# Peptides against a protein of PDB entry 6UG1, part 31

Target 1, 304 residues: chain A of PDB entry 6UG1
Amino acid sequence: SNEERKRRKYFHMLYLVCLMVHGFIRNEWINSKRLSRKLSNLVPEKVFELLHPQKDEELPLRSTRKLLDGLKKCMELWQKHWKITKKYDNVGLYMRTWKEIEMSANNKRKFKTLKRSDFLRAVSKGHGDPDISVQGFVAMLRACNVNARLIMSCQPPDFTNMKIDTSLNGNNAYKDMVKYPIFWCEVWDKFSKKWITVDPVNLKTIEQVRLHSKLAPKGVACCERNMLRYVIAYDRKYGCRDVTRRYAQWMNSKVRKRRITKDDFGEKWFRKVITALHHRKRTKIDDYEDQYFFQRDESEGIPD
Target 2, 301 residues: chain A of PDB entry 6UG1 as posed
Amino acid sequence: SNEERKRRKYFHMLYLVCLMVHGFIRNEWINSKRLSRKLSNLVPEKVFELLHPQKDEELPLRSTRKLLDGLKKCMELWQKHWKITKKYDNEGLYMRTWKEIEMSANNKRKFKTLKRSDFLRAVSKGHGDPDISVQGFVAMLRACNVNARLIMSCQPPDFTNMKIDTSLNAYKDMVKYPIFWCEVWDKFSKKWITVDPVNLKTIEQVRLHSKLAPKGVACCERNMLRYVIAYDRKYGCRDVTRRYAQWMNSKVRKRRITKDDFGEKWFRKVITALHHRKRTKIDDYEDQYFFRRDESEGIPD

## One batch from the design tools (peptide; made by RFdiffusion4, then SolubleMPNN)

Design b1_p11_1_s1 (from b1_p11_1, 5 letters changed)
Fold by OpenDDE base, seed 5:
Structure b1_p11_1_s1 (fold): chain B 304 residues (1-304), chain A 11 residues (1-11)
Amino acid sequence: as target 1 above (304 residues)
Amino acid sequence: AQKIIEEALKF
C-alpha cells in the first residue's frame, strides 16, 4: 500500500539516525585519553616516524610511500594485539529484513547496549567483534597523532524493498554478510591531498581509491545485508561527512535510488542530520575532498 | 545522543 511505503520510509529514516548517532558515540569513545596512552605504546618509534614523514620536495610520492609503509606496519601490530575476534550477535549492524524488524518488535528482548567501560576494556585487551577491532585501530592511529577517520557504512532497512517476506534462506548467510566490512578507517595523506582507505580487520587492505574500492559489496548475496548507501566519516575533531561518493562507482545511476536523498525532502532532511552531527568548522581538507567528489560526479555523468 | 534523536524525530 501507499501507507506501508510511507511507514517503511519513516522507519528507514529513524533507523538511519540511530545508526549515525551510534557511529558518533563510538567516535567519542575512541578519543579516550586513557585508551590513547595504552595504544600509543603498541607503536614503536620507527613506525611513528613512518607515519609522520618529512615532505619530500623533489618527489612527494616518496613521503606517501613512507606513510603507506607505516600504515601497513600498524595493521601488523594491530593483528598481534587483537587476540579474540568474536562473531556478531545475530547480524550486528548489518542490514535487517522487514520481517526481522517486525519479529524483533514483538520480542521485548532488551538489547544489552555495550557500555563505554566495557568497550574500552575490550579494545585494551584485544577481545571483541570486528567493529570494536576497527574502532580500536582508529584509536591507535589517533594515539599516534594521525588524522584518522572512523568510517561507518550505515545499513538501515531497504525502504525500496516492498516485499513482505524476504526470508534470507541459507547456511552461508553469515559468511556472505561478513565478506565486506561495515566499519573501516581513512587516513589523510597531507602530501597527495587525498584520503587513504584502510581495512585493518576484514580484507586487511590499504587503498588509494580513485574510481572504486574493494570494500564496496559485490554480488547479490553480499548485498542482502550490506548495501553501500550511507558511508559516514567521523573525524578526531567530531566532524561528520557523507563520503559515499568515494566508494560508490554508480552513485547517480544506482546508489541514489536507494537513498532517502533521492528527493528534495530527503536531501534537506539528511543534510540537517549531517549538520547536527558535524561539530567542527570547515577546513582545506574538506575543500580537497569536495573537489574530488565533484570530479567523480562529472566523470560518472547523469544517468540517462 | 537523545536530543539529536528527538530533534530528528520532530521532522
Scores: peptide ipSAE 0.028, ipTM 0.733, DockQ to the pose 0.751
Fold by OpenDDE base, seed 1:
Structure b1_p11_1_s1 (fold): chain B 304 residues (1-304), chain A 11 residues (1-11)
Amino acid sequence: as target 1 above (304 residues)
Amino acid sequence: AQKIIEEALKF
């Protein structure tokens, strides 16, 4: 019905705001001065120097290579720190079906909300789920004065799915779900004027994304609980930016159709949510990023 | 947080 379409759109919007606020709160928690002091001690001086290379005036690419080597060593140090990777409780922050949402409304399952103190303890001990691990890695890079962003792929229920039963049947559902991350890191390369993508936990990869990312979910089974639609970046200065364009190869033709921003009302609403979560002034880094997104939109073209 | 949610839901 038209009423059920409106209900699912509204519930998608509410759920998306809750996810984006969750990302904002986790980004505040990883800025903890107590955590920063502990995590800086994991990075030896030689690795710190690689994270902060001098500008090579002859070949700026040499400076980028040093930064990449520093980030690789930081991923290795992080793996040594992280002792216990817990499985997610149920589906974690991956996408729920509409049936799962309706069933969860009837079941008074008290979601154990992780407190700030418990999060800081989990990161400090190296014991937690993959999301806590990625968030802790971003905290370690920030402790080393690296301009690292927390990236969150927000997974609200699919308001474009009007099926009555949306149950996902499959024995491998968890393995397919966790194949791609929900949280990752970006690091600003001041030499190339680009963001470097870092997945320290899941794929254990570093990318300089041009047209596509390895972090973008591929295949039907993986996309059932992880649809790339809302990739939100949270920086150390409480900036909030939509960076979906970086990771979406087909933003205009495919991804936009599954976003609330497919219509003018949804675009205006989503801009208000981003603005409410964006607590810093614009910088030249934002100008370089917007220029890159513009070039990516021109290169994709308008879908036929 | 809650105030941001309430403001975002009023639109």
Scores: peptide ipSAE 0.030, ipTM 0.753, DockQ to the pose 0.837
Fold by OpenDDE base, seed 2:
Structure b1_p11_1_s1 (fold): chain B 304 residues (1-304), chain A 11 residues (1-11)
Amino acid sequence: as target 1 above (304 residues)
Amino acid sequence: AQKIIEEALKF
């Protein structure tokens, strides 16, 4: 019905806000001074120097290479620190079906909210799920004064799916679900004026994204619980930015159709949500990023 | 509403 379409759209919006607020809260917890002091001790001076290379005036690319090497070594150090990767409880923050949501609404399951103290202990011990691990990695980079963002791929239920029963078929659901991350890192490269993408936990990769990322889910099974629609960046100064354009090859033709921002009402609403979560002044880094997104929109073109 | 918030805050 038209009412069910409206209900699913509203529920998607509410769920998206809850996910974006969750990302904001986790980003605040990452900024813990107590955690920062512990995690800075994991990074030896030689690696710290690679994270903060001098500007090579002859070839800025040499400075970027040092930063990339420093980030690689930080990923290796993080793997040594992280002792226990827990499986997600159920589907974690991956996308739920409408049926799963209805069933969960009927189930009086007491959700155990992870307390800030438990999170800080988990990161400090190296015991937690992949999301906690990525968040801890961002905390370690921030402890080393790196301009690292927490990236969250928000997975609200698909309001464009009007099927009542979309039971996801099959035993491989967990492996396909966790094939691509929900959380990752971005690091500002002051030399190239670009964000470097870092997945320290899942794919263990570092990318300078031009047109597409390895972190973008590929294949039907992986996209069932992980649809690239709302990639939100949380910085150390409580900035909140939509960075979906970086990771979406087909933003205008494909991704936009699955977003609340497909219409003017949804665009205006989503901008209000971003603005409410954005607690810093604009910077030249935002100008370079917006210029990159503009060039990517022009290069994709407007879908016919 | 509350369950969704609790679910989003669970992790």
Scores: peptide ipSAE 0.027, ipTM 0.729, DockQ to the pose 0.070; fails the geometry check
Fold by OpenDDE base, seed 4:
Parts: C-alpha cells; sequence; structure tokens
Structure b1_p11_1_s1 (fold): chain B 304 residues (1-304), chain A 11 residues (1-11)
C-alpha cells in the first residue's frame, strides 16, 4: 500500500538517525584521554616515526609509502593487543529485515547498551566484537597523533523493499553477513592529499581507493544485511561527513536509488542530520575531499 | 552527547 511505503520510509529515516548518533557517541568515547595514554604505549618509537614521515619534496610517494608501512605495523600491533573477538549478538548493527523489526517491536528486549566505562575496559583488555576492535584501533592511531576517522556503514532497513515477508533463507547467514565490515578507519595522507582506507579487523587491508573499494559488499548473500548506502566519517574534532561516494562505484546509477536522498525532501533532511552531527569548522582537507567526490561524480556521469 | 541526540531527534 501507499501507507506501508510511507511507514517504511519514516522508519528508515528514524533508524538512520539512531545509527548516525551511535557512531557519533562511539567517536566521542574513543577520544578518551585515559584510553589514549594506554594505547600510545602499544606503538614503538620506530613505528611512530613511520606514521609521521618527513615530507619528501622530490617524491611525495616515498612519504606515503612510509605512512602505509607504519599503518601496516599498527595493524600487526593491534592484532597482538586484541585477545578475544566476540561474535555479534544477533545481527549487531547489520541490516534487519522488516519482519525482524515487526517481531522485535513485540519483544521489549532491552538492548543492553554498552556503557562508556565498559567500552573503555573492553578496548583496554582487547576483548569485544569487531566494531569495538575497529573503534579501539582508531583510538590507538589518534593516540599517536594520526588524523584517523571512524567510518560507519549505516544499515537502516531497506525502505525500497516492499515485500511483506523479507525473511532471509540461508545456512551461512552469519558468515555472509560478517564477510564485509560495518566499521573501519580512514587516515589522512597529507602528502597525496587523500584519505587512506584501513580495515584492521575484518579484511585486514589497507587501500587507496580510486574507483572501487575492497570493503564494498559484493554478491547477493552479503548484500542482504550489508548494503553500502550511508558511509559516515567521524573525525577526531567531531566532524561528520558523508563519504559514501568514495566506496560506491555506482553512486548515481545504483546507490542513490536506495537512499533517502533520492528526492529533494530526503536530500534536505539528510543534510540537516549531517549538519547537526558536524561540530567543527571546514578545513582544506574537506576541500580536497569534496574535489575528489566531484571528480568521481563527473567520471561516473549522471544517469540519463 | 545528549544535546546532539535531542537535536538529531528534532529532525
Amino acid sequence: as target 1 above (304 residues)
Amino acid sequence: AQKIIEEALKF
């Protein structure tokens, strides 16, 4: 019905705001001074020097290579720190079906919201789910004065799915779900003027995204609970930015159709939500990033 | 945190 379409659209919007606020709160928690002091001790001086290379004026790529090597060593150090990777409770922050939402509305299961103190303890011990692990890795890089962003792929229910039953049939549902991350890291490369993508936990990869990312879900089964639609970046200064364009090869032709921003009302609303979560002034880093997104939009073209 | 939640929930 038209009413059910409206209901699903509004519920998608509400759920998206709740996810984006969750990302903001986690980004505040990883700025903890107590956690920073503890995590800086995990990084030896030689690795710190690689994270802060001198600018090579002749070949800026040499400086980028040192930074990439420093980030690789930080991933290895993080794996040594992290002792226990817990499975997600149910689906974690992966996408729920409409049926699961309707069934959960009847069950007042108190989501045991992890307290800030418990989060800081979990990161400090190296015990938690993959999301806590990624968030802790971002905290370690920030403790080493690296300009690291927390990235969140927000998974609100698909308002474009109008099926009554949206149950997922599959024996490997959890493995397919966790194949791609929901949280990862970006690091600013001041030499190349680009963001470096770092997944320290799931795929254990570092990439310099050009046209596509390894972190973008591929295949039907993986996309059932992880649709790349709203990739939000949270920086150390409480900046909030939509970085979906980096990770979406087909932003204009495919991804936009699955976003609330497919119409002018949804675009204006989503911009208000981003603005409310963005607590810093614009910087030259934002200019370089917007220029990169513009070039990617021109290169994709506007679908006819 | 709470003010941001309240502000985000007003939209």
Scores: peptide ipSAE 0.030, ipTM 0.747, DockQ to the pose 0.366

Design b1_p11_1_s2 (from b1_p11_1, 6 letters changed)
Fold by OpenDDE base, seed 1:
Structure b1_p11_1_s2 (fold): chain B 304 residues (1-304), chain A 11 residues (1-11)
Amino acid sequence: as target 1 above (304 residues)
Amino acid sequence: ADEIIKEALEF
């Protein structure tokens, strides 16, 4: 019905705000001074120097290479620190079906909300789910004075899916779900004026995204619980930015049709949510990023 | 958090 379409759109909006606020709170927790002091001790001086190379005036690419080598060594150090990767208790923050949401509303299962103290202990011990591990890695880079962002791929239920039964049947559903991450890291390269993408936990990869990312879900089974629609960046200064354009190859042709921002009402609403979560002034880094997004929109063109 | 959620849902 038209009413069920409105209800699903509203519930998608509510769920999206809850996810974006969750990302904001986790980004605040990883700024903990107590955690920072512990995690800085994991990074030897020689690795710290690679994270902070001098600018090579002859070939700025040499400075970028040192930074990339420092980030690779940080991923290796993080793997040594992380002792226990817990499975998600259910689907974690991956996308739920409409049927799963309806069944969960009827079941008063008290979700045990992880407290800040429990999170800080989990990161300090190296014991937790993949999301806690990525968040801890961002905290370690920030402890080394690296301009690292926490990235969250927000997975609200698909309001464009009007099927009554949206149950997902499949024995491999968990493996397909966790094939691509929900959380990752970005690091500012001051030499190339670009964000470097870092997945320290899932794919264990570093990339300089040009047109496509390895972190973008591919294949029907993987996209059922991980649809790239709302990739939100949280920086160390409590900035909040939509960075979906970096990871979406087909933002205009495909991704926009699955976003609340497909219409003017949804665009205005989503801008209000971003503005409410953005607690810093604009910087030249935002100008370089917006210029890159503009060039990516021009290069994709308008969908036919 | 709750105020941001309320403010974002009242529009």
Scores: peptide ipSAE 0.022, ipTM 0.702, DockQ to the pose 0.836
Fold by OpenDDE base, seed 4:
Structure b1_p11_1_s2 (fold): chain B 304 residues (1-304), chain A 11 residues (1-11)
Amino acid sequence: as target 1 above (304 residues)
Amino acid sequence: ADEIIKEALEF
């Protein structure tokens, strides 16, 4: 019905806001001074020097290579720190079906919201789910004075799916779900004027995204609970930015159709939500990023 | 945190 379409759209919007606020709160928690002091001790001086290379004026790429090597060593150090990777409780922050939402409305399962103290203890011990591990890795890089962002792929229910039963049939549902991350890291490369993508936990990869990312879900089964639609970046200064354009090859032709921003009302609403979560002034880094997104939009073209 | 939640819920 038209009413059910409206209901699903509004529920998608509410759920998206709750996810974006969750990302903001986690980004605040990883700025903990107590956690920073503990995590800085995991990084030897030689690795710290690689994270902060001198600018090579002749070949800036040499400085980028040192930074990339430093980030690789940080991933290895993080794997040594992390002792226990827990499975997600149910589906974690992956996408729920409409049926799962309707069933959960009847069962007031108190989501045991992880307290800030418990989160800091989990990161400090190296015990938690993959999301806590990624968030802790971002905290370690920030403790080393690296300009690292927490990235969150927000997974609200698909308001474009009008099927009544959206039950997922599959024996490997959990493996397919966790094949691609929901949280990852970006690091600012001051030499190339680009963000470097870092997945320290899931794919264990470092990427300089040009046209496509390895972190973008591929295949029907993986996309059932992980649709690349809202990739939100949270920086150390409480900046909030939509970085979906980086990770979406087909933003205009495919991804936009699955977003609330497909119409002017949804675009204006989503901009208000981003603005409310963005607690810093604009910087030259934002200008370079917006220029990159513009060039990517021109290169994709506007679908007819 | 709480103000951001309030602002985000008012939209």
Scores: peptide ipSAE 0.018, ipTM 0.681, DockQ to the pose 0.391
Fold by OpenDDE base, seed 5:
Structure b1_p11_1_s2 (fold): chain B 304 residues (1-304), chain A 11 residues (1-11)
Amino acid sequence: as target 1 above (304 residues)
Amino acid sequence: ADEIIKEALEF
């Protein structure tokens, strides 16, 4: 019905705000001075120097290579620190079906929210789920004065799916769900004027995204619980930005159709949510990023 | 956080 379409759109919007606020809170917890002092001790001076290379005036690419080597060594140090990777409780922050949402509404089970103290303890011990691990990695880079963003791929229920029963076939193995991450890191390269993508936990990869990312979910089974629609970046100064354009190959033709921003009302609403979560002034880094997004939109074209 | 949720629910 038209009513069920409106209900699913509204519930998608509400769920998206809750996810974006969750990302904001986790980003604030990452900025803990107590955690920063503990995590800086994991990074030896030689690795810190690689994270902060001098500008090579002859070949700026040499400075970028040092930064990439520093980030690789930070990933290796993080793997040594992280002792226990817990499975997610149920599906974690992966996308739920409409049936799972309805069944959860009937079950009065209060989800036990992780307290800030428990999060800081989990990161400090190296014991937690993959999301806590990525968030801790961002905290370690920030402890080393690196301009690292927490990236969150927000997975609200699919309001474009109008099926009554949206039950996934019971064969959707946990392995297919967790094949691609929900949380990752971006690091600002001041030499190339670009964001470097870092997945320290799942794919264990560093990339300079040009046209598409390895972190973008591919295949039907993986996309059922992880659809690339809302990739939100949280920086160390409480900036909030939509960076979906970086990771979406087909933003205009495919991704936009599954976003609330497909219409002018949804675009205006989503811009208000971003603005409410964005607690810093614009910088030259934002100008370089917007120029890159513009070039990516021109290169994709408008779908016929 | 709660104010942002409230504002988002008032629309």
Scores: peptide ipSAE 0.021, ipTM 0.667, DockQ to the pose 0.720
Fold by OpenDDE base, seed 2:
Structure b1_p11_1_s2 (fold): chain B 304 residues (1-304), chain A 11 residues (1-11)
Amino acid sequence: as target 1 above (304 residues)
Amino acid sequence: ADEIIKEALEF
């Protein structure tokens, strides 16, 4: 019905806000001074120097290479720190079906909300799910004065799916679900004027995204619970930015159709949500990023 | 948290 379409759209919006607020809160928690002091001790001076290379005036690419090597070594150090990777409880923050939402509404499942103290202890001990691990990695880079963002791929239920019974088929669901991350890191490269994408936990990769990312889910099974629609960046100064354009090859033709921002009302609403979560002034880094997104929109073209 | 959610839902 038209009513069920409206209900699913509204529930998608509410769920998206809750996810974005969750990302904001986790971004605040990883700014903990107590955690920062502990995590800075994991990074030797020689690795810190690689994270902060001098500007090579002859070849800025040499400075970027040092930064990339420093980030690689930080990933290795993080793997040594992290002792226990817990499985997600149920689907974690991956996308739920409408049926799972309805069933969960009937079951008063006490969501065990992880307290800030428990999170800080988990990161400090190296015990937690992959999301906690990524968030801790961002905290470690921030402890080393790296301009690292927490990235969250928000997975609200698909309001474009009007099927009542979307039973997800079968036993491989967890492996396919966790094949791609929901949380990752971006690091500002001051030499190339670009964000470097870092997945320290799942794919264990560093990339300079041009047209598409390795972190973008591929294949039907992986996209059932991880649909790239809302990639939100949280910086150390409580900035909040939509960075979906970086990771979406087909933003205009494919991704936009599955976003609330497909219509003017949804675009205006989503901008209000971003603005409410954006607690810093604009910077030249935002200008370079917006210029890159503009060039990516022009290069994709307008969908026919 | 609740205020930001309320604010974002009231708009």
Scores: peptide ipSAE 0.020, ipTM 0.662, DockQ to the pose 0.734

Design b1_p11_1_s3 (from b1_p11_1, 5 letters changed)
Fold by OpenDDE base, seed 2:
Structure b1_p11_1_s3 (fold): chain B 304 residues (1-304), chain A 11 residues (1-11)
Amino acid sequence: as target 1 above (304 residues)
Amino acid sequence: AEEIIKKALEF
């Protein structure tokens, strides 16, 4: 019905806000001074120097290479620190079906909300799910004074799916679900004036994204619980930015159709949500990023 | 958290 379409759209919006607020809270917890002091001790001086290379005036690319090497070594150090990767309880923050949502509404499952103290202990011990691990990695980079963002791919239920019973084929669901991350890191490269993408936990990759990322889900099975629609960046200064354009090859032709921002009402609403979560002044880094997004929109073109 | 959710739902 038209009512069910409206209900699913509204529930998608509510769920998206809850996810974005979750990302904001986790980003605040990452900024813990107590955690920062512990995690800075994991990074030896030689690696710290690679994270903070001098500007090579002759070839800025040499400075970027040092930063990339420093980030690689930080990923290796993080793997040594992280002792226990827990599986997600159920589907974690991956996308739920409408049926799963309806069934979960009937089951008063006490969602055990992880407390801040438990999170800080989990990161400090190296014991937790992949999301906690990525969040801890961002905390370690921030402890080393790196301009690292927490990236969250928000997975609200698909309001464009009007099927009542999309039972996902059960058996391979977890492996396909966790094939691509929900959380990752971005690091500002002051030399190239670009964000470097870092997945320290899942794919264990570092990318300088131009047109597409390895972190973008590929294949039907992987996209069932992980649709690239709302990639939100949380910085150390409580900035909140939509960075979906970086990771979406086909933003205008494909991704936009699956977003609340497909219409002017949804665009205005989503901008209000971003603005409510954005607690810093604009910077030149935002100007470079917006210029990159503009060039990517022009290069994709307007879908016919 | 709840205030941000409330504000975002009031919009």
Scores: peptide ipSAE 0.029, ipTM 0.741, DockQ to the pose 0.717
Fold by OpenDDE base, seed 1:
Structure b1_p11_1_s3 (fold): chain B 304 residues (1-304), chain A 11 residues (1-11)
Amino acid sequence: as target 1 above (304 residues)
Amino acid sequence: AEEIIKKALEF
């Protein structure tokens, strides 16, 4: 019905706000001065120097290579720190079906909300789920004065799916779900004027994304619980930015159709949400990023 | 529903 379409659209919007606020709160928690002091001690001086290379005036690419080597060593140090990777409780922050949402409303399952103190303890001990691990890695880079962003792929229920039963049947559902991350890191390269993508936990990869990312979910089974639609970046200064364009090869032709921003009402609403979560002034870094997104939109073109 | 989401974003 038209009523059920409206209900699913509004529930998607509410759920998206809750996810984006969750990302904001986790980004505040990883700015903890107590955590920063502990995590800086994991990075030896030689690795710190690689994270902060001098500008090579002859070949700026040499400085980028040093930064990449520093980030690789930081991923290796992080793997040594992280002792226990817990499985997600149920589906974690991956996408739920509409049936799972309806069933969960009837079941008074007290979601154990992780407190700030428990999060800081989990990161400090190296014991937690993959999301806590990625968030802790971002905290370690920030403790080393690296301009690192927390990236969150927000997974609200698909309001474009009007099926009555949306149950996902499959024995491998968890393995397919966790194949791609929900949280990752971006690091600002001041030499190339670009964001470097870092997945320290899942794929253990570093990318300089041009047209596509390895972190973008591929295949039907993986996309059932992880649809790339809302990739939100949270910086150390409480900036909030939509960076979906970086990771979406087909933003205009495919991704936009599954976003609330497909219509003017949804675009205006989503801009209000981003503005409410964006607590810093614009910088030249935002100008370089917007220029890159513009070039990516021109290169994709308008879908026929 | 719209008003609740609007109000929740105006705070």
Scores: peptide ipSAE 0.026, ipTM 0.701, DockQ to the pose 0.161
Fold by OpenDDE base, seed 5:
Structure b1_p11_1_s3 (fold): chain B 304 residues (1-304), chain A 11 residues (1-11)
Amino acid sequence: as target 1 above (304 residues)
Amino acid sequence: AEEIIKKALEF
């Protein structure tokens, strides 16, 4: 019905705000001074120097290569620190079906929210789910004074899916779900004036994204619980930015149609949510990022 | 957090 379409759109908006607020809270928790002091001790001086290379005036690419080597060594150090990767409880923060939402509304199960103290203990011990692990990795880079962002791919229920029953039948549903990450890291390269993408946990990759990322879900089964629509960046100064354009190859033709921002009302609403979560002034880093997004929009074109 | 949720629900 038209009413069910409105209900699903509204519930998608509410769920998206809850996810974006969750990302904001986790971004605040990883700024803990107590955690920072513990995690800085995991990074040897030689690795710290690679994270902070001098500007090579002859060849700025040499400085970027040192930073990339430092980030690779940080991923290796993080793997040694992380002792236990827990499975997600149910689907974690991956996308739920409408049926799962309706069934969960009937079940008065109090979801036990992870407390800040338990999160800090989990990161410090190296025991937790992949999301806690990525968040801890961002905390370690921030402890080394690196301009690292926490990235969250927000997975609200698909309001464009009007099917009543989308029962995800299959024994491989968990493997397909966790094939691509929900959380990752970005690091500012002051030499190339670009964000470097880092997945320390899932794909264990470092990328300088130009047109597409390996972190973007591919294939029908993977997209059932992980649909790239709202990639939100949380920085160390409590900035909040939509960075979906970096990871979406087909933003205008495919991704926009599945976002609340497909219409002017949704665009204005989503801009208000971003503005409410953005607690810093604009910087030259934001100018370079917006120029990159503009060039990506021009190169994709407007879909016919 | 709750204030951001409240403000987002007022729209």
Scores: peptide ipSAE 0.029, ipTM 0.740, DockQ to the pose 0.749
Fold by OpenDDE base, seed 4:
Structure b1_p11_1_s3 (fold): chain B 304 residues (1-304), chain A 11 residues (1-11)
Amino acid sequence: as target 1 above (304 residues)
Amino acid sequence: AEEIIKKALEF
């Protein structure tokens, strides 16, 4: 019905806001001074020097290569720190079906919201789910004065799916779900003027995204609970930015159709949500990033 | 946090 379409759209919007606020709160928690002091001790001086290379004026790529090597060593150090990777409770922050939402409305299961103290303890011990692990890795890089962003792929229910039953049929549902991350890291490369993508936990990869990312879900089964639609970046200064364009090869032709921003009302609403979560002034880093997104939009073209 | 939620819910 038209009413059910409206209901699903509004519920998607509400759920998206709750996810984006969750990312903001986690980004605040990883700025903990107590956690920073503890995590800085995991990084030896030689690795710290690689994270802060001198600018090579002749070949800026040499400085980028040192930074990439420093980030690789930080991933290895993080794996040594992290002792226990817990499975997600149910689906974690992956996408729920409409049926699962309707069934959960009847079951007032108190989501045991992890307290800030418990989160800081989990990161400090190296015990938690993959999301806590990624968030802790971002905290370690920030403790080493690296300009690291927390990235969150927000998974609100698909308001474009109008099927009554949206049950997922599959024996490997959990493995397919966790194949791609929901949280990862970006690091600012001041030499190349680009963001470096770092997944320290799931794919254990570092990439300099050009046209596509390894972190973008591929295949039907993986996309059932992880649709790349709203990739939100949270920086150390409480900046909030939509970085979906980096990770979406087909932003204009495919991804936009699955977003609330497919119409002018949804675009204006989503911009208000981003603005409400963005707590810093614009910087030259934002200018370089917007220029990169513009060039990617021109290169994709506007679908006719 | 709560103020951000309130602002985001007012939209």
Scores: peptide ipSAE 0.030, ipTM 0.744, DockQ to the pose 0.531

